# Ledger of designs, part 33: peptides against a protein of PDB entry 4KTY

Target 1, 266 residues: chain A of PDB entry 4KTY
Amino acid sequence: YVLNDIGVIFYGEVNDIKTRSWSYGQFEDGILDTCLYVMDRAQMDLSGRGNPIKVSRVGSAMVNAKDDEGVLVGSWDNIYAYGVPPSAWTGSVDILLEYRSSENPVRYGQCWVFAGVFNTFLRCLGIPARIVTNYFSAHDNDANLQMDIFLEEDGNVNSKLTKDSVWNYHCWNEAWMTRPDLPVGFGGWQAVDSTPQENSDGMYRCGPASVQAIKHGHVCFQFDAPFVFAEVNSDLIYITAKKDGTHVVENVDATHIGKLIVTKQI

## One batch from the design tools (peptide; aimed at target 1 W167)

Design b2_p17_8_s2 (made by RFdiffusion4, then SolubleMPNN; from b2_p17_8, 8 letters changed)
Fold by OpenDDE base, seed 2:
Structure b2_p17_8_s2 (fold): chain B 266 residues (1-266), chain A 17 residues (1-17)
Amino acid sequence: as target 1 above (266 residues)
Amino acid sequence: TPQHVLDLQEIKKKLLS
């Protein structure tokens, strides 16, 4: 059993799937030390560093810069004037070493960059990990497991009321671990996500969420299972907001979200 | 290609028209 230090990340559109190489570099000089430094910056106690549940959750928080001056600053506005465009990165090593050297968040990342760096972090610490790409990935921001799309009476989307969104694609990670904190059978692959999307009990982090639990609809299990479930299985609910304040469900689409989930085997 | 938020209006068109 040997972990690959180079991988392939899927991106693009569901009807135009693309791949990019990513060098994880988990065995390169200074990378393990940087991962330990990341946990130090998180003020993670030593006793928890041997627990993949705690490590992966801390990693999901620290790979993004929000809350804790973590590794990467995200940018999705196509303005990267004060750093490196997300597409310019080819691997995790330069990012992690820059973070260690500068002790400041590195600019900039998008989902695959976050996932790439997070994958390195997990693998460095002995946690089997892979990147998952979800096309038509929902972002449920009110934890109701739905994509609520509000419409004006004329049928146009009300962008002010519509808080939920859909990514053309989104990358996150799955980490392999036992889950003694969950019922038997819900160990194995756990979804973890370092792209800052939603606040999870005070910080922008996500997971570990049992893939098996989510697959079987057990969204009550820690951590962040409802959010991950919504990413892959939300119905699109089109709601007309009437002038009188009433809401009328016009349409429901259960087919668009999570059309394709792709991952490379470890 | 960069990650981006989809235009929900366009998604609606695909569904309803």
Scores: peptide ipSAE 0.538, ipTM 0.907, DockQ to the pose 0.870
OpenDDE base, seeds 1, 3, 4, 5: peptide ipSAE 0.536, 0.529, 0.495, 0.538; ipTM 0.904, 0.905, 0.894, 0.905

Design b2_p17_8_s3 (made by RFdiffusion4, then SolubleMPNN; from b2_p17_8, 7 letters changed)
Fold by OpenDDE base, seed 5:
Structure b2_p17_8_s3 (fold): chain B 266 residues (1-266), chain A 17 residues (1-17)
Amino acid sequence: as target 1 above (266 residues)
Amino acid sequence: TPQHVLDLQEIKKKFLS
């Protein structure tokens, strides 16, 4: 995982799975220097730079521009007038070198671009990492481990009350590390995500969350396990908001979120 | 294909019909 500098990222729809190549370029000139620069911009103590838990968490924050003028600005509104469309990127090198040169966030990215750059960052620093794609990926906005869909009495979705959302697909990273801060057995692959989705203790970041813990339903362990769990295992809860202010659960769908999770084994 | 938020009304129709 660390030695492979080119990869494949899955995207598209669950019924129309697509792949794209991505050049990580972790061995290219200036890339390691840029990764160190990223940690410098994060004001990360030198003592923490050897800890993959701290490094991956800082990386999840700094690969996105929110809060700290990190690497990438996200855009999902199909307006890319002041930068490069997300689909135009073919690898991490140009993005990271532009960031290092300009010292300003690079425009623009979506999930696979964030994941690609983050994968380079992790691998460059000696952390085994891979990209995973989750189709029907839930975005739990209120940390209740479910996807709440509010309905009007006529059955139409109430978009004002419905704060949670579902991505057609979402890409994030898994990083390999020991977790001495967790009980035995919860090391190995850790979910980390640099796409800015939710605030985690004051910053838009996510992880590392133990994949083993999540698979066994343990969401009490740091970091952000409830959010990652919800991305892959939320029930769709259809709630009718009555005129009298009461809420009635009408349907529960436990089968569609996280319908397909794909990663390339290298 | 860009990443996008799914239309929940369409999801409801698809999965509850």
Scores: peptide ipSAE 0.585, ipTM 0.942, DockQ to the pose 0.873
OpenDDE base, seeds 1, 2, 3, 4: peptide ipSAE 0.578, 0.579, 0.564, 0.554; ipTM 0.940, 0.940, 0.937, 0.935

Design b2_p17_8_s4 (made by RFdiffusion4, then SolubleMPNN; from b2_p17_8, 7 letters changed)
Fold by OpenDDE base, seed 1:
Structure b2_p17_8_s4 (fold): chain B 266 residues (1-266), chain A 17 residues (1-17)
Amino acid sequence: as target 1 above (266 residues)
Amino acid sequence: MEQHELDLQKIKDEFLK
């Protein structure tokens, strides 16, 4: 989880799982220096750079360009005229070296690109890390632990009222660390996500969230456990918005989100 | 394959089928 410099990332559809190779290149020339530069740009105190909790949280913020002119600009509109299409990247090295050279965010990334670069960052700094792919990954934007799908009275989805969404797949990272700030048993793998999805205490970042805590339904622990929980375990709530402003729950689908979560164990 | 948001109407229709 630290020494491997080439990996496989899962993507595609739940019924047609695909894999792509990704070169992390954490030992390539200039990559460690770039990771240190990233922490410098974040103005991270030297005393915190040895703490994987702080490092992973800063990394989740800095691998995306939002808020702090971090490494990658995301784009999901299939228009990449001002940079490199996300699918053109084959590894982290070119991205990180471009960032270090230009001192400007690199265009463009999607979830697996963010996860790939973040994986390099974590491994460079001695934090065991892996990429996780979640199929039918929920994006709960109002932190109520469910996917609210609003319907017109005729049963059609109201896209204006529906703010929550579901990705065909989403990639994030798990980082291995102790969590002395949490109760015993909630160390180990921690979910961290550098894809800019939600604001967390003032900036676009996510985690570390205890995987064990999430598995046992504990969402009260820092950081961002409710959001991560919702990504993998949200119910789809179909709500009819009446003309009088009232909301009526019509159906609940508890089987759709998080149909498959895949990660390499070695 | 790019990451994209799913069509919620299709998901609904399949669920209620």
Scores: peptide ipSAE 0.638, ipTM 0.951, DockQ to the pose 0.886
OpenDDE base, seeds 2, 3, 4, 5: peptide ipSAE 0.627, 0.618, 0.600, 0.634; ipTM 0.949, 0.947, 0.941, 0.950

## One batch from the design tools (peptide; aimed at target 1 I149 T162 D164 S165)

Design b2_p18_1 (made by RFdiffusion4)
Pose (drawn by RFdiffusion4):
Structure b2_p18_1 (pose): chain A 261 residues (1-241, 247-266), chain P 18 residues (1-18)
Amino acid sequence: YVLNDIGVIFYGEVNDIKTRSWSYGQFEDGILDTCLYVMDRAQMDLSGRGNPIKVSRVGSAMVNAKDDEGVLVGSWDNIYAYGVPPSAWTGSVDILLEYRSSENPVRYGQCWVFAGVFNTFLRCLGIPARIVTNYFSAHDNDANLQMDIFLEEDGNVNSKLTKDSVWNYHCWNEAWMTRPDLPVGFGGWQAVDSTPQENSDGMYRCGPASVQAIKHGHVCFQFDAPFVFAEVNSDLIYITAHVVENVDATHIGKLIVTKQI
Amino acid sequence: SENYKLDLQQIRNDFLNS
């Protein structure tokens, strides 16, 4: 989780698992300096840089280009003007070195690309880290921790009213650290996510959220545990437009995996 | 490897036929 500079990112389907190799490249010339440059550009106060909670949270904001001209721009537009399609990248090095050289956000990325770059950032600084993949990952748009699926009278999905969504998969990072800001028992792996989905305190960032706190539903503990809980375990609520028609308690988060040791 | 959103209508149909 610190010294391995290559890895595997899982994707596809639960019974059709695909792997993508990834070069983290945290030891390559120019990368460590690039990680420091990322924190400088985030205008991160130096006095907080010894705190992995802060470093990881800043990283979750600065790896994406929204709000702060950070590292990577997301796109699903099937055109990818003036850049590289997200599927063309095979590691983090070219992205990070281009960012340091050009001093401009790099185009383009999707979830596993954000996760790969963020993983490089964490391991390079010495924060143990890994990439996790969540199949059938919920995206909660109204912060009620459930998927609200609105139906027309005919029983079909009303695409105008329905805003929540589900991904075939989504990848984020876990960072290892104590959580002196939380009661004892909630350190260890913290979910951190640099892929923009929902604002957290006015910026696209997510975490660190204690995985242990998410497991027992104690999502009151900072940061962004309710959103992460919703990604892995929200119920699907079918609502006819308002009458609750049905509840699917098993669709979301069918499997979560990471590379074996 | 590019991720995508699932079709909610299709999820509904699969749920009802389960």

Design b2_p18_1_s1 (made by RFdiffusion4, then SolubleMPNN; from b2_p18_1, 10 letters changed)
Fold by OpenDDE base, seed 5:
Structure b2_p18_1_s1 (fold): chain B 266 residues (1-266), chain A 18 residues (1-18)
Amino acid sequence: as target 1 above (266 residues)
Amino acid sequence: MLPYKLDLQKILEEHKNK
């Protein structure tokens, strides 16, 4: 989890799983220096740099360009005129070295690119890390642990009211660490995500969230456990929005989200 | 392939047909 500098990222559809190679290159020249530079740009205190909880949280913020001129600019509109299309990247090294050289955010990334670069960052700093792909990944926008699908009175989806979304797949990271800030048993793998999805206490970042806590429904544990829980286990709530402004729950589907979570064991 | 947001109308129809 620390020594492997080449990996595989899962993507595609749940019934048609695909893989892509990714070069992490955590031992390549200049990469460690760049990771230190990233923490410098974050103005991270030296005393915190030995704490994987702080490092992974800072990394989740800094791998994306939002808020802090971090590493990668996301693009989801198929317009890549001012940079490199997300699909053109084959590894983390070129991205990180470009960031270090230009001292400006690199364009462009999507979830697997963010996850790839973040994986390099974590591994480079001695934190065991892996990429996780979640199929049917929910994005809860209002932190209610539900995937709210609003319906018109005619029974069709109201796209204007429906703000939550489901991705066919999403990639994030798990980092291995102790969690002395949590009760015993909630160390180990921690979900962290550098793809800018939601604001977490003032910044676009996510985690570390205890995987064990999430598995047992302990969403009160820091950091961002409710959001990660919703990604993998939220119920689909079908809500009819009445003309009078009232909402009526029509159906609940507890089996749709997080149909498959895949990670490489090496 | 790029990730994409699922068509919720399709999901709804599939749900109705269960």
Scores: peptide ipSAE 0.628, ipTM 0.937, DockQ to the pose 0.890
OpenDDE base, seeds 1, 2, 3, 4: peptide ipSAE 0.624, 0.620, 0.618, 0.626; ipTM 0.936, 0.937, 0.935, 0.942

Design b2_p18_1_s2 (made by RFdiffusion4, then SolubleMPNN; from b2_p18_1, 9 letters changed)
Fold by OpenDDE base, seed 5:
Structure b2_p18_1_s2 (fold): chain B 266 residues (1-266), chain A 18 residues (1-18)
Amino acid sequence: as target 1 above (266 residues)
Amino acid sequence: MLPHKLDLQEILKEFKNS
């Protein structure tokens, strides 16, 4: 999980799983220096750089450009006029070296690009890490652990009221570390995500969230466990918005989100 | 294939037909 410099990222549909190669290149010239530079740009204290909890949290913030002029600018509107289309990247090295050279955010990334670069960052700093792909991945934007789908009285989805979304797939990372800040048993794999999705205590970042905690429903454990839990286990709540302003729960689907979670075995 | 948001109307339809 640290030594492998070439990887496979899963994508596509749950019934048509696809793979793409990704070169992490954590041992390539200039990459370690760039990772240190990233932490410098984050103004991270030297004393914290040996703590994988702090490093992974800072990394989740800095791999995206939001808030702090971090590494990658996301784009999901199919307009890439001022940079490289996300699909054109084949690995992390060119992105990180461009960031180091230009000292400006690199355009553009989407979830697997963020995950690829973040994986390099973690592995380069000696943190075991892997990429995880979640099919039918939920995005809860109001931290209520539900996918709130609002319906018109005729049963059609009200897109204006419905803020939560479900993606065909989403990629993030798991990083291996001890969690002395949590009760015994909640170390090991921690979910971390550098794709800018939600604000976490002032920054677009996510994790580390204990995979074991999430598995057992302990969403109160830092960091961002409710959001990660929702990505993989949210119920779809279909709510009819009545003309009189009342809301009525019509249906609950507890089996749709997180149908398949895939990671490469090493 | 780029990631994309799923059509929630289709998801609802599938749920009702299950």
Scores: peptide ipSAE 0.655, ipTM 0.953, DockQ to the pose 0.879
OpenDDE base, seeds 1, 2, 3, 4: peptide ipSAE 0.646, 0.643, 0.641, 0.642; ipTM 0.951, 0.950, 0.951, 0.951

Design b2_p18_1_s3 (made by RFdiffusion4, then SolubleMPNN; from b2_p18_1, 9 letters changed)
Fold by OpenDDE base, seed 1:
Structure b2_p18_1_s3 (fold): chain B 266 residues (1-266), chain A 18 residues (1-18)
Amino acid sequence: as target 1 above (266 residues)
Amino acid sequence: MLPYKLDLQEILKKFKES
């Protein structure tokens, strides 16, 4: 299984790919204990702790602080007065040990920090895992598998009506597991994401979603396949919101989302 | 480098020019 305790996370632009080192430290003192503590805080039944499907889903929820006082508080306002700026972190160990010691969420993280900590959690518990970076990553918050971009009648984007967004890059994780709950062929790599983006059955979590299922356009399988599909393959739908309240589709762009998905082979 | 949300107006402009 996965033995590397130092990794590389891809970021930047699709035409200017950059890398940053990240120390996972899954073998460092106190880290395994902290991962077990995380599952304890989640009140996860002992019977489920051997199931990578349940473990990865719980980890997805618990690595972020929302809902359950999990590990990391996200911040995207460029003001980090009450904690550590996301860019200051160089690995998972300090974050996890602070969480274990303080028993309070650690401030602050963004996608690559969430992914780094989540990767440590998965690997520590024996689940093969890797970080994935998606360039031109869509965030669908309408659950309709598309990016709805609303335009004024003059053709300018209406930022008030447009809720969906596209990130230059986003990081999440893939975890390797069998999926006996899915049809044959949909095991293997499963997308899981601990960055709080959308609510999934009452909690900010995402996955495990079968990469193979998504690759073949099957979004009907648990968990959160539609959201992950939209991140990597949604069309940009440009909709003119007319003054009379009607909506007219003006343009459809199927070429911008998910231009490049990068991950390391393990 | 922090991730950022893309300017959708700019994306639309590029799309129309393609």
Scores: peptide ipSAE 0.646, ipTM 0.949, DockQ to the pose 0.884
OpenDDE base, seeds 2, 3, 4, 5: peptide ipSAE 0.641, 0.642, 0.637, 0.645; ipTM 0.948, 0.948, 0.947, 0.948

Design b2_p18_1_s4 (made by RFdiffusion4, then SolubleMPNN; from b2_p18_1, 10 letters changed)
Fold by OpenDDE base, seed 1:
Structure b2_p18_1_s4 (fold): chain B 266 residues (1-266), chain A 18 residues (1-18)
Amino acid sequence: as target 1 above (266 residues)
Amino acid sequence: MLAEKLDLQKIKEEFKNK
């Protein structure tokens, strides 16, 4: 989880799982220096740089370009005229070295690119890390732990009212650390995500969220546990929006989200 | 394969057909 510089990232569909190779390159020339530079750009105090909780949270913010001119600009519109298509990247090294050289965000990434670069960052700094792929990954954007699907009275989806969404797959990271700030038992793997999805206390970042806490339904602990919980375990709530403005729950599907979560064990 | 947001109308229809 620290020493391996080549990995496999899972993607595709739940019934057609695919893999892609990714070179993390945490030992390549200039990569550690770039990771330190990232923390410098974040204006991270030296005293915090030895704390994996702070480091992983800063990393989740800085691997994306939002808020702080971090490493990667995301694009999901299939138009990449001003950079490199996300699918063209094969590893973290070129991205990180370009960022260090240009001192400007690199275009473009999607979830596996963010996760790949973030994995390099964590491993460079001695934090055991792995990439996790979640199939049917929910994006809850109103913090109610549900995937709300609004329907017209005729039963068709109201796309205007429906703000939540479901990814065919989403990749994020898990970082291994103790959590002295949490109750006993909630250390170990922590979910962290650098793909810019939601604002967390003023910045596009996510985690560290205790995987153990989430597995046991504890979403009250820092950081961003409700969001991560919703990604893997939210119910689909079908809500009819009536003409009078009232909402009626028509159906609930508790089996759709998070059908498969895959990570490399070794 | 790119990460894509799913068509919720299709998801709803699949749910109805279960």
Scores: peptide ipSAE 0.652, ipTM 0.948, DockQ to the pose 0.936
OpenDDE base, seeds 2, 3, 4, 5: peptide ipSAE 0.649, 0.641, 0.645, 0.642; ipTM 0.948, 0.946, 0.948, 0.946

Design b2_p18_2 (made by RFdiffusion4)
Pose (drawn by RFdiffusion4):
Structure b2_p18_2 (pose): chain A 261 residues (1-241, 247-266), chain P 18 residues (1-18)
Amino acid sequence: YVLNDIGVIFYGEVNDIKTRSWSYGQFEDGILDTCLYVMDRAQMDLSGRGNPIKVSRVGSAMVNAKDDEGVLVGSWDNIYAYGVPPSAWTGSVDILLEYRSSENPVRYGQCWVFAGVFNTFLRCLGIPARIVTNYFSAHDNDANLQMDIFLEEDGNVNSKLTKDSVWNYHCWNEAWMTRPDLPVGFGGWQAVDSTPQENSDGMYRCGPASVQAIKHGHVCFQFDAPFVFAEVNSDLIYITAHVVENVDATHIGKLIVTKQI
Amino acid sequence: VEEHKLDLQQIRDDFLAS
């Protein structure tokens, strides 16, 4: 989780698992300096850089280009003007070195690419980290921790009213640290996510959210535990437009995996 | 298979068929 500079990112389906190799490259010339440059550009106060909670949260904001001209721009537009399609990248090095050289956000990325770059950032600084993949990952748009699926009278999905969504898969990172800001028992792995989905306190960032706190549903503990809980375990609520028609308690988060030791 | 949003209508149809 610190010294391995290569890894595997899982994707595809639960009974059709695909792997994508990834070069984290945290020891390559110019990467460590690039990680410091990322925190400088985020205008992160130096006095907080010894705190992994802060470093990881800043990283979750600065790895994406939204709000702060950070590292990577997301796209699903099937065109990818003036850049590289997200699927073309095979590691983090070219992205990070291009960012340091050009001093401009790099185009383009999707969830595994954000996760790969963020993983490089964490391991390079010495924060143990890994990439996790969540199959059938929920995206909660109204912060009620459930998927609200609105149905027309005919029983079909009303695409105008329905805003929540589900991904075939989504990848984020886990960072290892104590949580002196939380009661004892909630350290260890913290979910951190640099892929923009929902604002957290006015910026696209997410975490650190204690995985242990998410497991027992104690999502009152900072940061962004409710959103992460919703990604892995929200119920699907079918609502006819308002009457609750049905509830699917098993669809979301069928499987979560990471590379074995 | 690249990352994409699933068809909610199709999820609905599969749920009712189950």

Design b2_p18_2_s1 (made by RFdiffusion4, then SolubleMPNN; from b2_p18_2, 9 letters changed)
Fold by OpenDDE base, seed 1:
Structure b2_p18_2_s1 (fold): chain B 266 residues (1-266), chain A 18 residues (1-18)
Amino acid sequence: as target 1 above (266 residues)
Amino acid sequence: TPQHVLDLQQILDEHKAK
């Protein structure tokens, strides 16, 4: 997890799973220097740079350009003017070196690009890390652990009221560390995500969230466990919004979100 | 290849068909 410099990222559809090679290049010239530069740009205290909890949380913030002029600008509108299309990247090295050279955010990334660069960052700093792909990945934007789908009175989706969304797939990272700040048993793999999705205590970042805690339904522990839980385990709640402002739950689907979670175990 | 948001109406229709 630290020594591998080439990996495979899963993407596509749940019924048509695809893989792509990604060069992490954590040992390439200038990459370690760039990772240190990223932490410098974050104004991270030297005392915290040896703590994987702090490092992974800072990394989740800094790999995206939001808030702090971090590494990557995301784009999902199929228009990639003024930069490189996300699909054109084949590894982390060119992205990180461009960031170091230009000192400006690099355009553009989507989830696997963010995850690829973040994986390089973690591995470069000695944190075991892997990429996870979740198919039918929910984006709960109001932290209620549900995927709320609002319906018109005619039974069709009200896209204006529906703020939550579902990705066909989403990639994030898991980082291996002890969690002395959590109860015993919640160390090990921690979910961290650098794709800018939600604000967490003032900036776009996510994690580290204990995978073990989430698997056991414990979402009360730092950091961002409710959001990560919702990505993989949200129920689809179909809600009719009445003209009088009342909401009526019409249906619940507990089988749609997180149909497949794939990661390399070796 | 691109990551994209799913059509919720399609999901709903598929759910109703089950």
Scores: peptide ipSAE 0.574, ipTM 0.934, DockQ to the pose 0.899
OpenDDE base, seeds 2, 3, 4, 5: peptide ipSAE 0.572, 0.558, 0.570, 0.571; ipTM 0.934, 0.932, 0.935, 0.934

Design b2_p18_2_s2 (made by RFdiffusion4, then SolubleMPNN; from b2_p18_2, 9 letters changed)
Fold by OpenDDE base, seed 1:
Structure b2_p18_2_s2 (fold): chain B 266 residues (1-266), chain A 18 residues (1-18)
Amino acid sequence: as target 1 above (266 residues)
Amino acid sequence: MEQHVLDLQEILKEFKAK
């Protein structure tokens, strides 16, 4: 989880699982220096750089370009006219070295690119890390731990009212650390995500969220546990929006989100 | 394969077909 510089990232569909190779390159020339540069750009105090909780949280913010001119610009429009298509990247090294050289965000990334670069960042700094792929990954953007799907009175989806969404797949990272700020038992793997999805206390970042806490339904602990919980376990709530402005829950599907979560064990 | 948002109308159809 620290020494391996080549990995496999899962993607595709739940019934057609695919893998892609990714070179993390944490030992390549200039990569550690770039990771330190990232923390410098974040204006991270030296005292915090030895704390994996702070480092992983800063990393989740800085691997994306939002807020702080971080490493990667995300794009999901399939155009990519002003940069490199996300699928063209094969590893973290070229991205990080370009960022260090240009001192400007690199275009473009999607979830596996963010996760790949973030994995390099964590491993460079001695934090055990792995990439996790979640199929049917929910994006709850109203912080209610559910996927709200609004319906017209005719039963069809109202796309204008429906703000929440579901990814075919989503990749994020898990970082291994102790959590002295949490109750005993909630250390170990922590979910962290650098793909810019939601604002967390003023910045596009996510985690570290205790995987153990989430597995046991504890979403009250820092950081961003409700969001991560919703990604993997939110119910689909089908809501009919009436003409009078009232909302009626028509159906609930508790089996759709998080059908498969895959991570490399070794 | 790129990451993309699923069509919720299709998800609804699948749900109703169960």
Scores: peptide ipSAE 0.613, ipTM 0.944, DockQ to the pose 0.907
OpenDDE base, seeds 2, 3, 4, 5: peptide ipSAE 0.599, 0.594, 0.590, 0.611; ipTM 0.943, 0.942, 0.937, 0.943

Design b2_p18_2_s3 (made by RFdiffusion4, then SolubleMPNN; from b2_p18_2, 7 letters changed)
Fold by OpenDDE base, seed 1:
Structure b2_p18_2_s3 (fold): chain B 266 residues (1-266), chain A 18 residues (1-18)
Amino acid sequence: as target 1 above (266 residues)
Amino acid sequence: MEQHVLDLQEILDKFKAS
């Protein structure tokens, strides 16, 4: 999880799982220097750079360009005229070296690109890390642990009122660390996500969230456990919004989100 | 394959058909 410099990232659809090779290149010339530069740009105190909790949280913020002129600009509109299409990247090295050279965010990334670069960052700094792919990945935007799908009175989806969404797939990272700030048993793999999805205490970042805590339904622990929980375990709540402003729950689907979570174990 | 947001209407239709 630290020494491997080439990996496989899962993507595609739940019924047609695909893999792509990704070169992490954590040992390539200039990459470690760039990771240190990223922490410098974040103005991270030297005393915190040895703490994987702080490092992974800073990394989740800095791998995306939002808030802090971090590494990657995301784009999901299939228009990439001012940069490189996300699918054109084959590894982290070119992205990180471009960032270091230009000192400007690199265009463009989607979830697997963010996860790939973040994986390099973590491994460079000695943090065991892997990429996780979640199929039918929920994006809960109001932190209520469910996917609220609003319906018109005719029973069809009201896309204007519905703010929550579901990705066909989403990639994030898991980082291995102890969590002395959490109760015993909640160390180990921690979910961290550099794809800019939600604001967390003032900036677009996510984690570290204890995987063990989430598996046992504990979402009260830092950081961002409710959001990560919702990504993998949200119920789809179909709600009819009445003209008088009242909401009526019509249906609940507890089987759709997080149908498959895939990660390499070695 | 790019990452994209699913059509919730299709999800609803499949749910109703199940």
Scores: peptide ipSAE 0.611, ipTM 0.944, DockQ to the pose 0.903
OpenDDE base, seeds 2, 3, 4, 5: peptide ipSAE 0.602, 0.595, 0.599, 0.606; ipTM 0.943, 0.941, 0.941, 0.943

